# Designs tried in a protein design run: peptides against a protein of PDB entry 6B4E. Part 7

Target 1, 295 residues: chain A of PDB entry 6B4E
Amino acid sequence: TNFDKISKMFWHYKDKIAQIKQDIVLPIKKADVNVRNLLSRHKRKINPKFGQLTNSNQQLFKIQNELTQLINDTKGDSLAYHWILNFIAKAVVHQAETEVRVKPESALPLGKLTLYLLVQFPELQELFMARLVKKCPFVIGFTCEIDTEKGRQNMGWKRNNENKWEDNTSYDERMGGILSLFAIITRLQLPQEFITTTSHPFPIALSWHILARICNTPLNLITNTHFVILGSWWDAAAVQFLQAYGNQASKLLILIGEELTSRMAEKKYVGAARLRILLEAWQNNNMESFPEMSP

## One batch from the design tools (peptide; aimed at target 1 R263)

Design b1_p10_1_s4 (made by RFdiffusion4, then SolubleMPNN; from b1_p10_1 with P1S)
Fold by OpenDDE base, seed 2:
Structure b1_p10_1_s4 (fold): chain B 295 residues (1-295), chain A 10 residues (1-10)
Amino acid sequence: as target 1 above (295 residues)
Amino acid sequence: SPPPGAPPMP
């Protein structure tokens, strides 16, 4: 694992967030009143749609079509188009921090919707990835120390209005929710209409990157959060990961489930205990996946 | 072997 490369990637996306603010978010505040009114109306229509997802593919397709139309309405103005995509990127990640956090299986319809939008609107890809890395750097296998304020900020820790850090449980659950969404996206097949014409923007190989980079992370930087997000990843993608890479996938699952948990046993992390249970379930031929969506 | 472009097995 080349940690310098990972760090460069991390800072690339941090810089992208700053660039988005300067080139998209701030300029739109000075845009023509008609453009601002259009975007305000579209924002109000788009925002509730992510919460309207269910386990129904029919409902998913309805929302896909509605969002596609709303986004297409902005294409006449490049700044407006990029602004609405950035809004969507933020809204999707927010949905992962809230709904997926408490109901992990909701990552499946959200992931399907997101993957569709990423392919239909390629400019969303960099906007979405930048938001993911900012909120949950685990999606690229980045880890740093959290002994400093800057370190905690880099790892996506939040402070409240009183400048108090969020509690460990809240942080762990938020990271788990975001990673569940990303894991689902990596293991989904492209929609049928795109499978022959487009490559997957965030393929299953990125799940390999996450696991391998975490396994190679210095042990003094490994926390309960690492095991929590590995458990979230496992629920979301382990079955499909094994299908994709076979014996090599199996070896990597053993590394995270057995070796990494054993190396950290002295810490008695709750997340590690859960990951061990998932490993044991797999060893007993009882690996579970999220239920498939209805037609 | 890992997928193309992925890091080697730890």
Scores: peptide ipSAE 0.339, ipTM 0.936, DockQ to the pose 0.123
OpenDDE base, seeds 1, 3, 4, 5: peptide ipSAE 0.334, 0.116, 0.236, 0.120; ipTM 0.935, 0.820, 0.915, 0.877

Design b1_p10_2 (made by RFdiffusion4)
Pose (drawn by RFdiffusion4):
Structure b1_p10_2 (pose): chain A 295 residues (1-295), chain P 10 residues (1-10)
Amino acid sequence: as target 1 above (295 residues)
Amino acid sequence: PPPPNAPPMP
């Protein structure tokens, strides 16, 4: 892995976040009354819909239809359309760092909803990817030091209610949750309405990049967070990763489960212990996936 | 020690 290229990719998405603020978010303050009213009302209607998802496909379709109508209502104004898509991208990532953090299997319905929106409204793709990278750089394999305040900000750290950094556990759980959503998206087939006509926007190869880049990361930059997001990724995508790459995926899973954990053993990272358990469960023919969605 | 070095994607 050429980590200079990874850094260039990271800063490209960081620049995109700045461009979104300049060209989408700030100009909306100057939009006409009809646009402001529509966006104010629609953002209230959109916000709770992500938490209304369940393990039921019928409920997923209902929410997809409700959101599609609300988004289509904004297409008469390109700025309002891009603003509501940016709002949705932020809301989906927030849902991943809250609800998926507590209930990892909730990444499956949320991932199906997000993938549907990503192909129904393609302008969402760049907005969503930039948001993921800003909030969880591990999705492209970016890692930097967190000894400095700027490094902590680069890696997606947050502060609590007293300018102190959130504890390591809170950060690790958030990163798992966000990365779990992206991992579900990379291993999902497109919905039937698009599978016959459209290329998957974030395919399974992106999962290969995450694993390979963590395994190629300098060991002095590896933390418990890398093991936690690999465990979250495993739960969400390891079965389909093997279906895609076979013996090569097997070699990479062994590398992360046996070698990466062994080389970091003195750190006694909690996530490394869980990744070893996942490796042993697979070796005992007991690899799990999230239960498929109910009717 | 150096990283365990991941193989390239097939």

Design b1_p10_2_s1 (made by RFdiffusion4, then SolubleMPNN; from b1_p10_2 with P1G N5V)
Fold by OpenDDE base, seed 5:
Structure b1_p10_2_s1 (fold): chain B 295 residues (1-295), chain A 10 residues (1-10)
Amino acid sequence: as target 1 above (295 residues)
Amino acid sequence: GPPPVAPPMP
């Protein structure tokens, strides 16, 4: 694990967020009124779609088609197109922060939708990744200290209107929700129509990086949140991860489930306890995954 | 396929 490289990647995406604001978000405010009206209408139509997802593939395909049409309507104006994609990136992450955090299995339909959009609209990839890293640096295995204001900000902690940090539970749940979504995306197969023409934009290898980088993180930086997001990842992707990498996957799961939890046992992290339970379930041949979606 | 890197050791 090269932590310098990870740090550079982290700051790359932080810079990307600033660039998006400067080059996409702010310019649209001065755009032609017709463009602004178009985007306003599309925003209103797009936003509810994420909440309309169910465990039905039929419903998923319907929403995919509707979103595709709405996005395509903006392609005549490059700035408008990028604006709508940035909006979608933000909306997807927001859905993970709100819905997935309380219903982790909802990550599956959301992940399928997101992966489809990422492939259908490649320009979404950098916009989405930038938003993910900003909100949840764990997606690239980045960790820093949180004993400073800047450190907390970098790790995605929020402050309220009274400048008070969010509570630990809220932070843990948000991080878990976002990580669940990302984990699902990494373990999904490309839609059938893209398999022969496109490489997976966020493949299962990125899950490997998350686990490996966390295992190599200095122990003094490991918090309960790390175990929470590992548990979220486990529920979302462990079965498919084992299928992908076999014995090597098993070794890494043992490292996070047994070795890392043992090293941090003195902290008595609740997230670590849950991860230990997941490990034990696996050892008893009871590893579970989210149920497949209905036709 | 094989993992992109070997499992880490802390």
Scores: peptide ipSAE 0.024, ipTM 0.698, DockQ to the pose 0.098
OpenDDE base, seeds 1, 2, 3, 4: peptide ipSAE 0.020, 0.020, 0.023, 0.020; ipTM 0.684, 0.683, 0.691, 0.685

Design b1_p10_2_s2 (made by RFdiffusion4, then SolubleMPNN; from b1_p10_2 with P1M N5V)
Fold by OpenDDE base, seed 3:
Structure b1_p10_2_s2 (fold): chain B 295 residues (1-295), chain A 10 residues (1-10)
Amino acid sequence: as target 1 above (295 residues)
Amino acid sequence: MPPPVAPPMP
């Protein structure tokens, strides 16, 4: 694992967030009032769509079509188009932070919707990845120290209006929710209409990178959160990961589930205990995946 | 920890 490369990628996306603010978010505030009004109406129509997802594929397809139309309506204005896509990227991540954290299986319909949009609108890919890395750097296997203010900020910790850090449980749950969504996206197949024309934008190999990079992270930087997000990843993607990589996947699952947890046993991390339970369930031939969506 | 094996091509 080349940690310098990971750091460069992390800072690339931090720079991208700054660029998005300068080139998309701020300019639209100075745009024509008609454009701003259009985008405000579209925002109000788009925002509730993510909460309207259910375990129904029919409902998913309805939402996909509605969002496609709303996004296509903005393509005549490049700035408006990119602003809507950036809004969607933020909204999807926010849905992971709020809904997926409490109902992990909701990552499946959200992930299917997101993957569809990422393929249908390729410009969403960089906007989405930048937002993911900002909010949850674990998606690229980045870790830094959190004993400094800057370190906490880099790792996606939030402060409230009173400048108080969020509690550890809230942080862990948010990171788990975001990572669940990303894990789902990496293990989903492209919709049938795209399989022959497009490569998967965030393939299962990115799940491998997450696990491998965490396994190679200096142990003094490993926290409870690392185990929480590994457990979230496991629930979301372990079955499909084993299908994709076979024996190689098994070795990596043993490394995170057995070796990494054992090395950190003195810390008595709750997330590590949960990951051990998941490993034991797998060893007993009881590895579960999220239920498939209804027709 | 031993380094994880390189992923095969998916």
Scores: peptide ipSAE 0.024, ipTM 0.706, DockQ to the pose 0.290
OpenDDE base, seeds 1, 2, 4, 5: peptide ipSAE 0.023, 0.023, 0.023, 0.023; ipTM 0.706, 0.702, 0.703, 0.702

Design b1_p10_2_s3 (made by RFdiffusion4, then SolubleMPNN; from b1_p10_2, 3 letters changed)
Fold by OpenDDE base, seed 5:
Structure b1_p10_2_s3 (fold): chain B 295 residues (1-295), chain A 10 residues (1-10)
Amino acid sequence: as target 1 above (295 residues)
Amino acid sequence: SAPPVAPPMP
């Protein structure tokens, strides 16, 4: 694990967020009134779509088609197109922070939708990844200290209107929700129509990186949140991860489930206890995954 | 398939 490379990647996406604001978000405020009205209407139509997802593939395909049409309507204006994609990136991550955190299995339909959009609209990829890294640096295996204000900010901690940090439970749940979504995306196969023409934008290898980078993180930087997001990842992707990498996957699952938890046992992290339970379930041939969606 | 990188070492 090259932590310098990871840090550079982290800051690249932080810079990308600033660039998006300067080059996409702010300019639209000065755009033609017709463009602004179009985007306002589209925003209102797009935003509810994420909450309309169910465990139905039929419903998923309907929403995919509706979103595709709405996005295509903006392609005549490059700035408008990028603005709507950035909006979608933010909305997807927000859905992970709110819905997936309370219903982890909802990551599956959301992940399928997101992966479709990422392939259909390649310009979404950098916008989405930038938003993910900003909100949940764990998606690239980045960790820093959280004993400073800047460190907490870098790790995606929020402050309220009174400048008070969010509680640990809220942070853990948000991180878990976002990570669940990302994990699902990494383990999904491309839609059939894209398999022969497109490479997976966020493949299962990125799950490997998350686990490996966390295992190599200095122990003094490991927190309960690390175990929470590992548990979230496990529920979302462990079965498919084992299918992808076989015995090497098993070794890495043992490293996070047994070795990392053991090294941190003195901390008595609740997230670590849960991860140990997941390991034990696997050892007893009871590893579970989210149920497949209905037709 | 083989993993993209070797398993981590502490």
Scores: peptide ipSAE 0.022, ipTM 0.684, DockQ to the pose 0.087
OpenDDE base, seeds 1, 2, 3, 4: peptide ipSAE 0.020, 0.020, 0.020, 0.021; ipTM 0.671, 0.673, 0.677, 0.690; seed 3 fails the geometry check

Design b1_p10_2_s4 (made by RFdiffusion4, then SolubleMPNN; from b1_p10_2 with P1S N5V)
Fold by OpenDDE base, seed 2:
Parts: C-alpha cells; sequence; structure tokens
Structure b1_p10_2_s4 (fold): chain B 295 residues (1-295), chain A 10 residues (1-10)
C-alpha cells in the first residue's frame, strides 16, 4: 500500500470540493433568473425521488427515466448541468447517511440508481467521488489521526451548531451507511444497455483497495469505526467479492475478519466483535447477501 | 480478473 498516493488522492478530492464551490455552486447564484428558476424546479422534483426507491426494479426504472429527463433538460447550459449533477451527488450521499444508515439493504436500489446515473452522465463521477471522500474517507482507504480538530474534520466528523462533535455511535453509523452504498456500487454489474460499450466507473477492484489499505493501516490509527465499516462492507459485497477474486478474496477476508480483529482484541471494539461473527458465519457456509430486487 | 494489488501483509 502506497500511503503517499492515497494521501494525494484524498487531497485531490478535497481540492475538488473547493473547486466545485468556486466554479459551480457560487456562480449559479449570479446566473440568469430563468436558469435559477429551472434549477429550483428541478431540485424540488429530483430530491424526493431517492426516497421513492423500493425493492422493485420496475420502480427503479421509472425513477431512472424521470431523473434522466430532468437532467437532460439542463444540458443546454453547462453550468446548470454541472450544478444539477452536484446536487444529485450530495443528495445520494445524504440518503446513505440517513436511510441506508438505518436500513442497509436500501443501499441496493440506491446503488443501482446511482450506478445508472454515473454511466449515463459521466460528469457525475468526479462530483460524486469528491463528495464521498469528503464525508467518508474510508471509501478510498484513507485514515488519519483524530486527536486533533483538523484530523477529525478530515475523517468526516461533524459538529453541530453548538460546535459539539457528534457522538461516536452517530459517526460510526453514518460512515457505515455511506460505505454500504459505495460497496454496493462496486459490486453491481453495469446495466444491460451499457455492459458492452462502457467500463464500470467504480469496479469491484475499489473494494479490494479499501480492505487492503485498512489492513495495512498503522494499528494505532485503527478505531471501532474501521471495524464497523468493514462489517457494513461485508454485508454489502462479501459474496460478490469472493465470486470476483476467489481464493485471493478469501485470504483478504480472513485478514480483516481474523487477523485484524485479533491484533486489536485488547480494545474490545463492538465493531470487531460483529466482524468476527460475520467471519464465523462464513466459515459455517452461511455468508448472506442482501436480497435481490423484485422485477 | 486478478486482484489489482497484492494482498496485504499483516
Amino acid sequence: as target 1 above (295 residues)
Amino acid sequence: SPPPVAPPMP
């Protein structure tokens, strides 16, 4: 694991967030009134659609089509187009922080929708990844110390309006929700209409990077959160990960489930205990995945 | 496809 490369990637996306604010978010406030009105209407139509997802593929396809039309309506103005995509990126991550956090299996329809949009609108890819890395650096296997204010901010910790840090449980759950979504995206196949013409923008290899980078992280930086997000990843993608990489996948699952948990045993992390349970279930031929969606 | 990186060493 090249930590310098990971750090450079992390800061690249931090810079991208600043660039998005400067070049997209702020300029739209001075845009033509017709453009601003268009975007306001579209925002109101788009926002509720993520909560309308169910376990139905039919419902998913309906929402995909509706969003496609709404996004296409903005393509006549490059700034408007990028603004609406950035809004979507933020909305998807917010859905992961709220709904997926409490109902992990909801990551599947949300992930399918997101993957479709990422392929249909390639400009969404950098906007989405930047938002993910800002809120959950674990998606690229980045970890830093959290003993400082800056360190906590870099790792996606939030403060309330009274400048109080969120509690550990809230942070763990939010990170788990976001990571679940990303894990699902990495293990999904491209939609049938794209599979022969387009490469997967966030393939299963990115799941490999997450696990490998966490295993190579200095132990003094490993927290309960690392085990929580590994458990979230496991529920979301472990079955498909094994299918993709076979024996080498097994070795990596053993490293996170057995070796990493054992090395941190003295900490008695609740997340680590759950991960060991998942490992044991797998060893007993009882590895589970989220249920497939209905037609 | 093969793993993109070598498995980590404990």
Scores: peptide ipSAE 0.025, ipTM 0.695, DockQ to the pose 0.098
OpenDDE base, seeds 1, 3, 4, 5: peptide ipSAE 0.023, 0.024, 0.025, 0.023; ipTM 0.694, 0.691, 0.692, 0.695

Design b1_p10_3 (made by RFdiffusion4)
Pose (drawn by RFdiffusion4):
Structure b1_p10_3 (pose): chain A 295 residues (1-295), chain P 10 residues (1-10)
Amino acid sequence: as target 1 above (295 residues)
Amino acid sequence: PLPPVPTIPD
């Protein structure tokens, strides 16, 4: 892995976040009354819909239809359309760092909803990817030091209610939940409406990049967070990763489960212990996936 | 073709 290229990719998405603020978020303050009213009302109607998802496909379709109508209502104004898509991208990532953090299997319905929106509204793709990378750089394999305040900000750290950094556990759980959503998206087939006509925007090869880049990361930059997100990724996508790459995926899973954990053994990272358990469960023919969605 | 197996640095 050429980590200079990974850094260039990271800063490209960081620049995109700045461009979104300049060209989408700030100009909306100056939009006409009709646009402001519509966006104010629609953002209220959109916000709770992500938490209304369940394990049921019928409920997923209902929420997809409700959101499609609300988003289509904004298409008459390109700025309002891009603003509501940006709002949705932020809301989906927030849902991943809250609900998926507590209930990892909720990443499956949320991922299906997001993937559907990503192809129904393709302008969402760049907005969503930039948000993921800003909030969880591990999705492209970016890692930097966190000894400095700027490094902590680069890696997606947050502060609590007293300018102190959130504890390591809170950060690790957030990163797992965000990366779990992205991992589900990379291993999902497109919905039937699009599977016959459209290329998957974030395919399974992106999962290969995550694993390979963590395994290629300098060991002095590896933390418990790398093991936690790999465990979250495993739960969400290891079965389909093997279906895609076979013996090659097997070699990579062994590398992360046996070698990466062994080389960092003195750190006694909690996530490394869980990744070893996942490796052993697979070696005992008991690799799990999230239960498929109910009717 | 399949991707190469990554190496973990020393």

Design b1_p10_3_s1 (made by RFdiffusion4, then SolubleMPNN; from b1_p10_3, 4 letters changed)
Fold by OpenDDE base, seed 4:
Structure b1_p10_3_s1 (fold): chain B 295 residues (1-295), chain A 10 residues (1-10)
Amino acid sequence: as target 1 above (295 residues)
Amino acid sequence: SLPPIPVIPE
């Protein structure tokens, strides 16, 4: 594992966030009033769509079509188009932080919607990835120390108005929610209409990266959160990961489930205990996946 | 650190 490369990737996306603010978010505030009004209306129409997702593919397709139309309405203005995509990127991640964290299976419809949008609107890919890395650097296997304020910030920890850090449970759940979404995206097949024309923007190989990079992370940097997000990943993607990589996947699952948990046993992390349970369930041929969506 | 699997790059 080349940690320097991972760090460079992390900071690339941090820079991208700054660039987005400078080149997209701030300029739109100075844009023509008609453009601002258009975007305001679109924002209001788009935002509730993510909460309207259910376990129904029919509902998903409806939402996909509605969002596609709304986004297409902005394509005549490049700045407006990028602004609305950035808004969507933020909204999707926010949905992962709020809904997926408490209902992990909701990652499936959200992930399907997101993947569709990522393919339909390629410019969303960089915006979305930047937001993901900012909020949950685990998505690229990045880890740093959290003993400093800057370290915690880099790892996506939030502070309240009283400058108090969020509690560990809240952080773990948020990270788990975001990682669940990303994991789902990596293991989903492209929509039928894109299979022959487009490559998967965030393929299952990125799940491999997450697991491998975490396994090679210095043990002094491994926290309960690492195990929590691995558990979230497992629920979201382990079945499909095994299908994709077979024996190699099995080896990696054993590495995270057995070896990594064993090496950190003295810490008695709750997340590690859960991951161990997931491993054992798999070994007993009881690996579960999220249920498929209804028609 | 755990040994990486060489077949699939990280």
Scores: peptide ipSAE 0.034, ipTM 0.703, DockQ to the pose 0.116
OpenDDE base, seeds 1, 2, 3, 5: peptide ipSAE 0.027, 0.027, 0.027, 0.027; ipTM 0.712, 0.705, 0.715, 0.715; seed 2 fails the geometry check

Design b1_p10_3_s2 (made by RFdiffusion4, then SolubleMPNN; from b1_p10_3, 4 letters changed)
Fold by OpenDDE base, seed 2:
Structure b1_p10_3_s2 (fold): chain B 295 residues (1-295), chain A 10 residues (1-10)
Amino acid sequence: as target 1 above (295 residues)
Amino acid sequence: SLPPIPVIPK
């Protein structure tokens, strides 16, 4: 693992967030009134759709079509188009922080929708990844110290209006929710209409990178959160990961489930205990995946 | 290409 490269990637996306604000978000406030009105209407229509997802593929396809139409309505103006995609990127991540956090299996329909949009609208890819990395650096296997204010901010910790840091449990759950979504995206097949013409924008290899980079992280930087998000990843993608990489996948699962947890045993992390339970379930041929969606 | 199986640092 080259941590210099990972750091460069992290800061690339942090810079991208700043660039998005300057080049997309702020300029739209000075745009033509008709454009601003269009975007306001579209924002109101788009925002609730992510919460309308269910375990139904029929419902998913309906929402996909509706969003596609709404996004296409903005293509006549490049700034408007990028603005609406950035809005969608933020909304998807927010849904992961709120809904997936409390109902991890909801990551599946959300991930399917997101993957469809990422392929249908390629410009969404950089916007989405930038938002993911800002909110949850674990998606690229980035870790830094959290003993400083800047370190906590870099790792996605939030402060309330009273400048108080969020609780550890809240942070862990938010990170788990976001990571679950990303894990799902990496393990999904492309929609049928794209499979022969397009490469997967965030393939299963990115899951490999997450696990490997965490395993190579200095132990003094490993926290309970690392184990929580590994557990979230496991629930979301372990079955498909094993299918993709076979014996090599098994080695990596054993490494995180057995070796990494053992190395950190003195910390008695709750997240680590859960990960060991997941490992043991797998060893007993009881690895579970999220239920498939209905037709 | 995938990175190799990592070794957990000491």
Scores: peptide ipSAE 0.155, ipTM 0.856, DockQ to the pose 0.768
OpenDDE base, seeds 1, 3, 4, 5: peptide ipSAE 0.078, 0.072, 0.065, 0.155; ipTM 0.811, 0.804, 0.791, 0.855

Design b1_p10_4 (made by RFdiffusion4)
Pose (drawn by RFdiffusion4):
Structure b1_p10_4 (pose): chain A 295 residues (1-295), chain P 10 residues (1-10)
Amino acid sequence: as target 1 above (295 residues)
Amino acid sequence: PNPAAPTLAD
């Protein structure tokens, strides 16, 4: 892995976040009354819909249809359309760092919803990817030191209610939740309405990049967070990763489960212990996936 | 063809 190229990719998405603020978010303050009213009303209607998802496919379709109508209502104004898509991208990532953090299997319905929106509204793709990278750089394998305040900000750290950094557990759980949503998306087939006509925007190869880049990261930059997101990724995508790459995926899973954990054993990272358990469960023919969605 | 698995970094 050429980590200079990874850094260039990271800063490209960081620049995209700045561009979104300059060209989408700030100009909306100057939009006409009709646009402001529509966006104010629609953002209220959109916000709770992500938490209304369940394990049921019928409920997923209902929410997809409701959101499709609300988004289509904004298409008459390119700025309003891009603003509501940016709002949705932020809301989905927030849902991942909250609900998916506490209920990892909720990443499956949320991932199906997001993937559907990503192909129904393609302008969402760049907005969503930039948001993921800003909030969880591990999705592209970016890692930097966190000894400095700027490094902590680069890696997606947050502060609590007194300018102190959130504890390590809170950060690790958030990162696992966000990365779990992206991992689901990379291993999902497109919905039937698009599977016959469209290329998957974030395919399974992106999961290969995450694993390979963590395994190629300098060991002095590895933290408990790398093991936690790999465990979250495993729960969400390891079965399909093997279906895609076979013996090569097996070699990579062994590398992360046996070798990466062994090299970092003195650190006694909690996430490394769980990744070893996942490796042993697979070796005992008991690899799990989230239960498929109910009717 | 499938990509070869990498080796771990030092």

Design b1_p10_4_s1 (made by RFdiffusion4, then SolubleMPNN; from b1_p10_4, 5 letters changed)
Fold by OpenDDE base, seed 4:
Structure b1_p10_4_s1 (fold): chain B 295 residues (1-295), chain A 10 residues (1-10)
Amino acid sequence: as target 1 above (295 residues)
Amino acid sequence: SLPEAPELAE
């Protein structure tokens, strides 16, 4: 693991966020009233769609089609198109922070929708990844110290209006929610209509990166959150990960579940304890995955 | 360090 490269990637996406604000968000505020009105209407129609997801594939397909139409309506104006995609990127991540954090299995329909959109609208990919990395650097296996305000900010910690940091549980849950979504995306198959025409934009190899990079992270930087998000990843993708990489996957799961937890045993992290439970369940042939969606 | 990019098993 080259941590310099990971850091460079992290800051690349931080810069991308700034660029998005400068080149997409702010310019729209100066766009003509017709464009702004169009985007406002579309925003209002798009935003509730993510909350309308259920465990139904039928419902998913309906929403996919509706969103596709709404996004296509903006393609005549490049700035408007990118603005809508950026909005969607933000909305999806927000849904992960709010809904997936409390109902991890909801990552499956959200992930399917997101993957569809990422393939259907390739320009969404960079926008989405930038938002993911900003909110949850764990998605690329990045971590830094959180002993400073800047460090906490870089790792996605939020402060309230009173300048108080969010509590550890809230942070852990948010990170877990976002990571669950990303993990799901990495292990999903492309929709049937795309499988022969395009490659997966965020393939299962990215899950490997997460695990490997965390395992290689200096122990002094490992926190409870690392174990929480590993647990979230496990629930979301461990079964499919094993299917993808076989024995190599098995070794890596043992590394995170046994070796990493053992190395940090003195910290008595709750997240680590849960990860141990997941490991043991797997060893007892009781590894679980999210239930498949209904037709 | 661990490998970053393994080969697919299937």
Scores: peptide ipSAE 0.207, ipTM 0.839, DockQ to the pose 0.114
OpenDDE base, seeds 1, 2, 3, 5: peptide ipSAE 0.026, 0.161, 0.049, 0.025; ipTM 0.695, 0.822, 0.747, 0.685

Design b1_p10_4_s2 (made by RFdiffusion4, then SolubleMPNN; from b1_p10_4, 5 letters changed)
Fold by OpenDDE base, seed 3:
Structure b1_p10_4_s2 (fold): chain B 295 residues (1-295), chain A 10 residues (1-10)
Amino acid sequence: as target 1 above (295 residues)
Amino acid sequence: SLPEAPSLAE
């Protein structure tokens, strides 16, 4: 693992966030009033769609079609199109932070919707990844110290209006929610209509990167959050990961579930204890995946 | 074939 390259990638996406603000968000504020009104109406229609997802594929397809139409309505104006996609990227991540954190299985319909949109609208890919890395750098296996304010900020910690850091539980849950969504996306198959025409934008190999990079992270930088997000990943993608990589996947799961947790046992991390439970369940032939969606 | 070969840091 080359951590210099990972750091470069992290800062690339930080720069991308700044670029998005300068080239997409701020210019719209100066756009024609008709364009701004159009986007406001579209925003109001788009935003509730993510909360309307259920465990129903029929509902998913309905939402996909509705969003597709709304996004296509903006394609005549490049700036408006990119603004809508950036809004969607932010909204999806926000949904992961709020809903998936409390109901991890909701990552499945959200992930299916997101993957569809990522393929249907390729320009969403960089916007989405930038937002993911900003909010949850674990998605690319990036870790830094959190004993400084800048370090906490880089790792996605939030402050309230009183400049107080969020509590550890809130941070852990948010990171877990976001990572669950990303993990789901990496293990989903492309919709049938895209399989022959497009490669998967965020394939299962990215899950391998997450696990491998965390395992290679200096132990003094490993926190409870690392184990929390590994547990979230496990619930979301471990079954499919094993299917994809076989024995090599098994070795990596043992590495995170047994070896990494053992090395950090002195810390008595709650997240590590949960990961141990997941490992034991697997060893007892009781590894579970999220239930499939209904028709 | 795998993107990285994992090992644990000390």
Scores: peptide ipSAE 0.179, ipTM 0.798, DockQ to the pose 0.692
OpenDDE base, seeds 1, 2, 4, 5: peptide ipSAE 0.083, 0.030, 0.038, 0.048; ipTM 0.795, 0.724, 0.763, 0.757

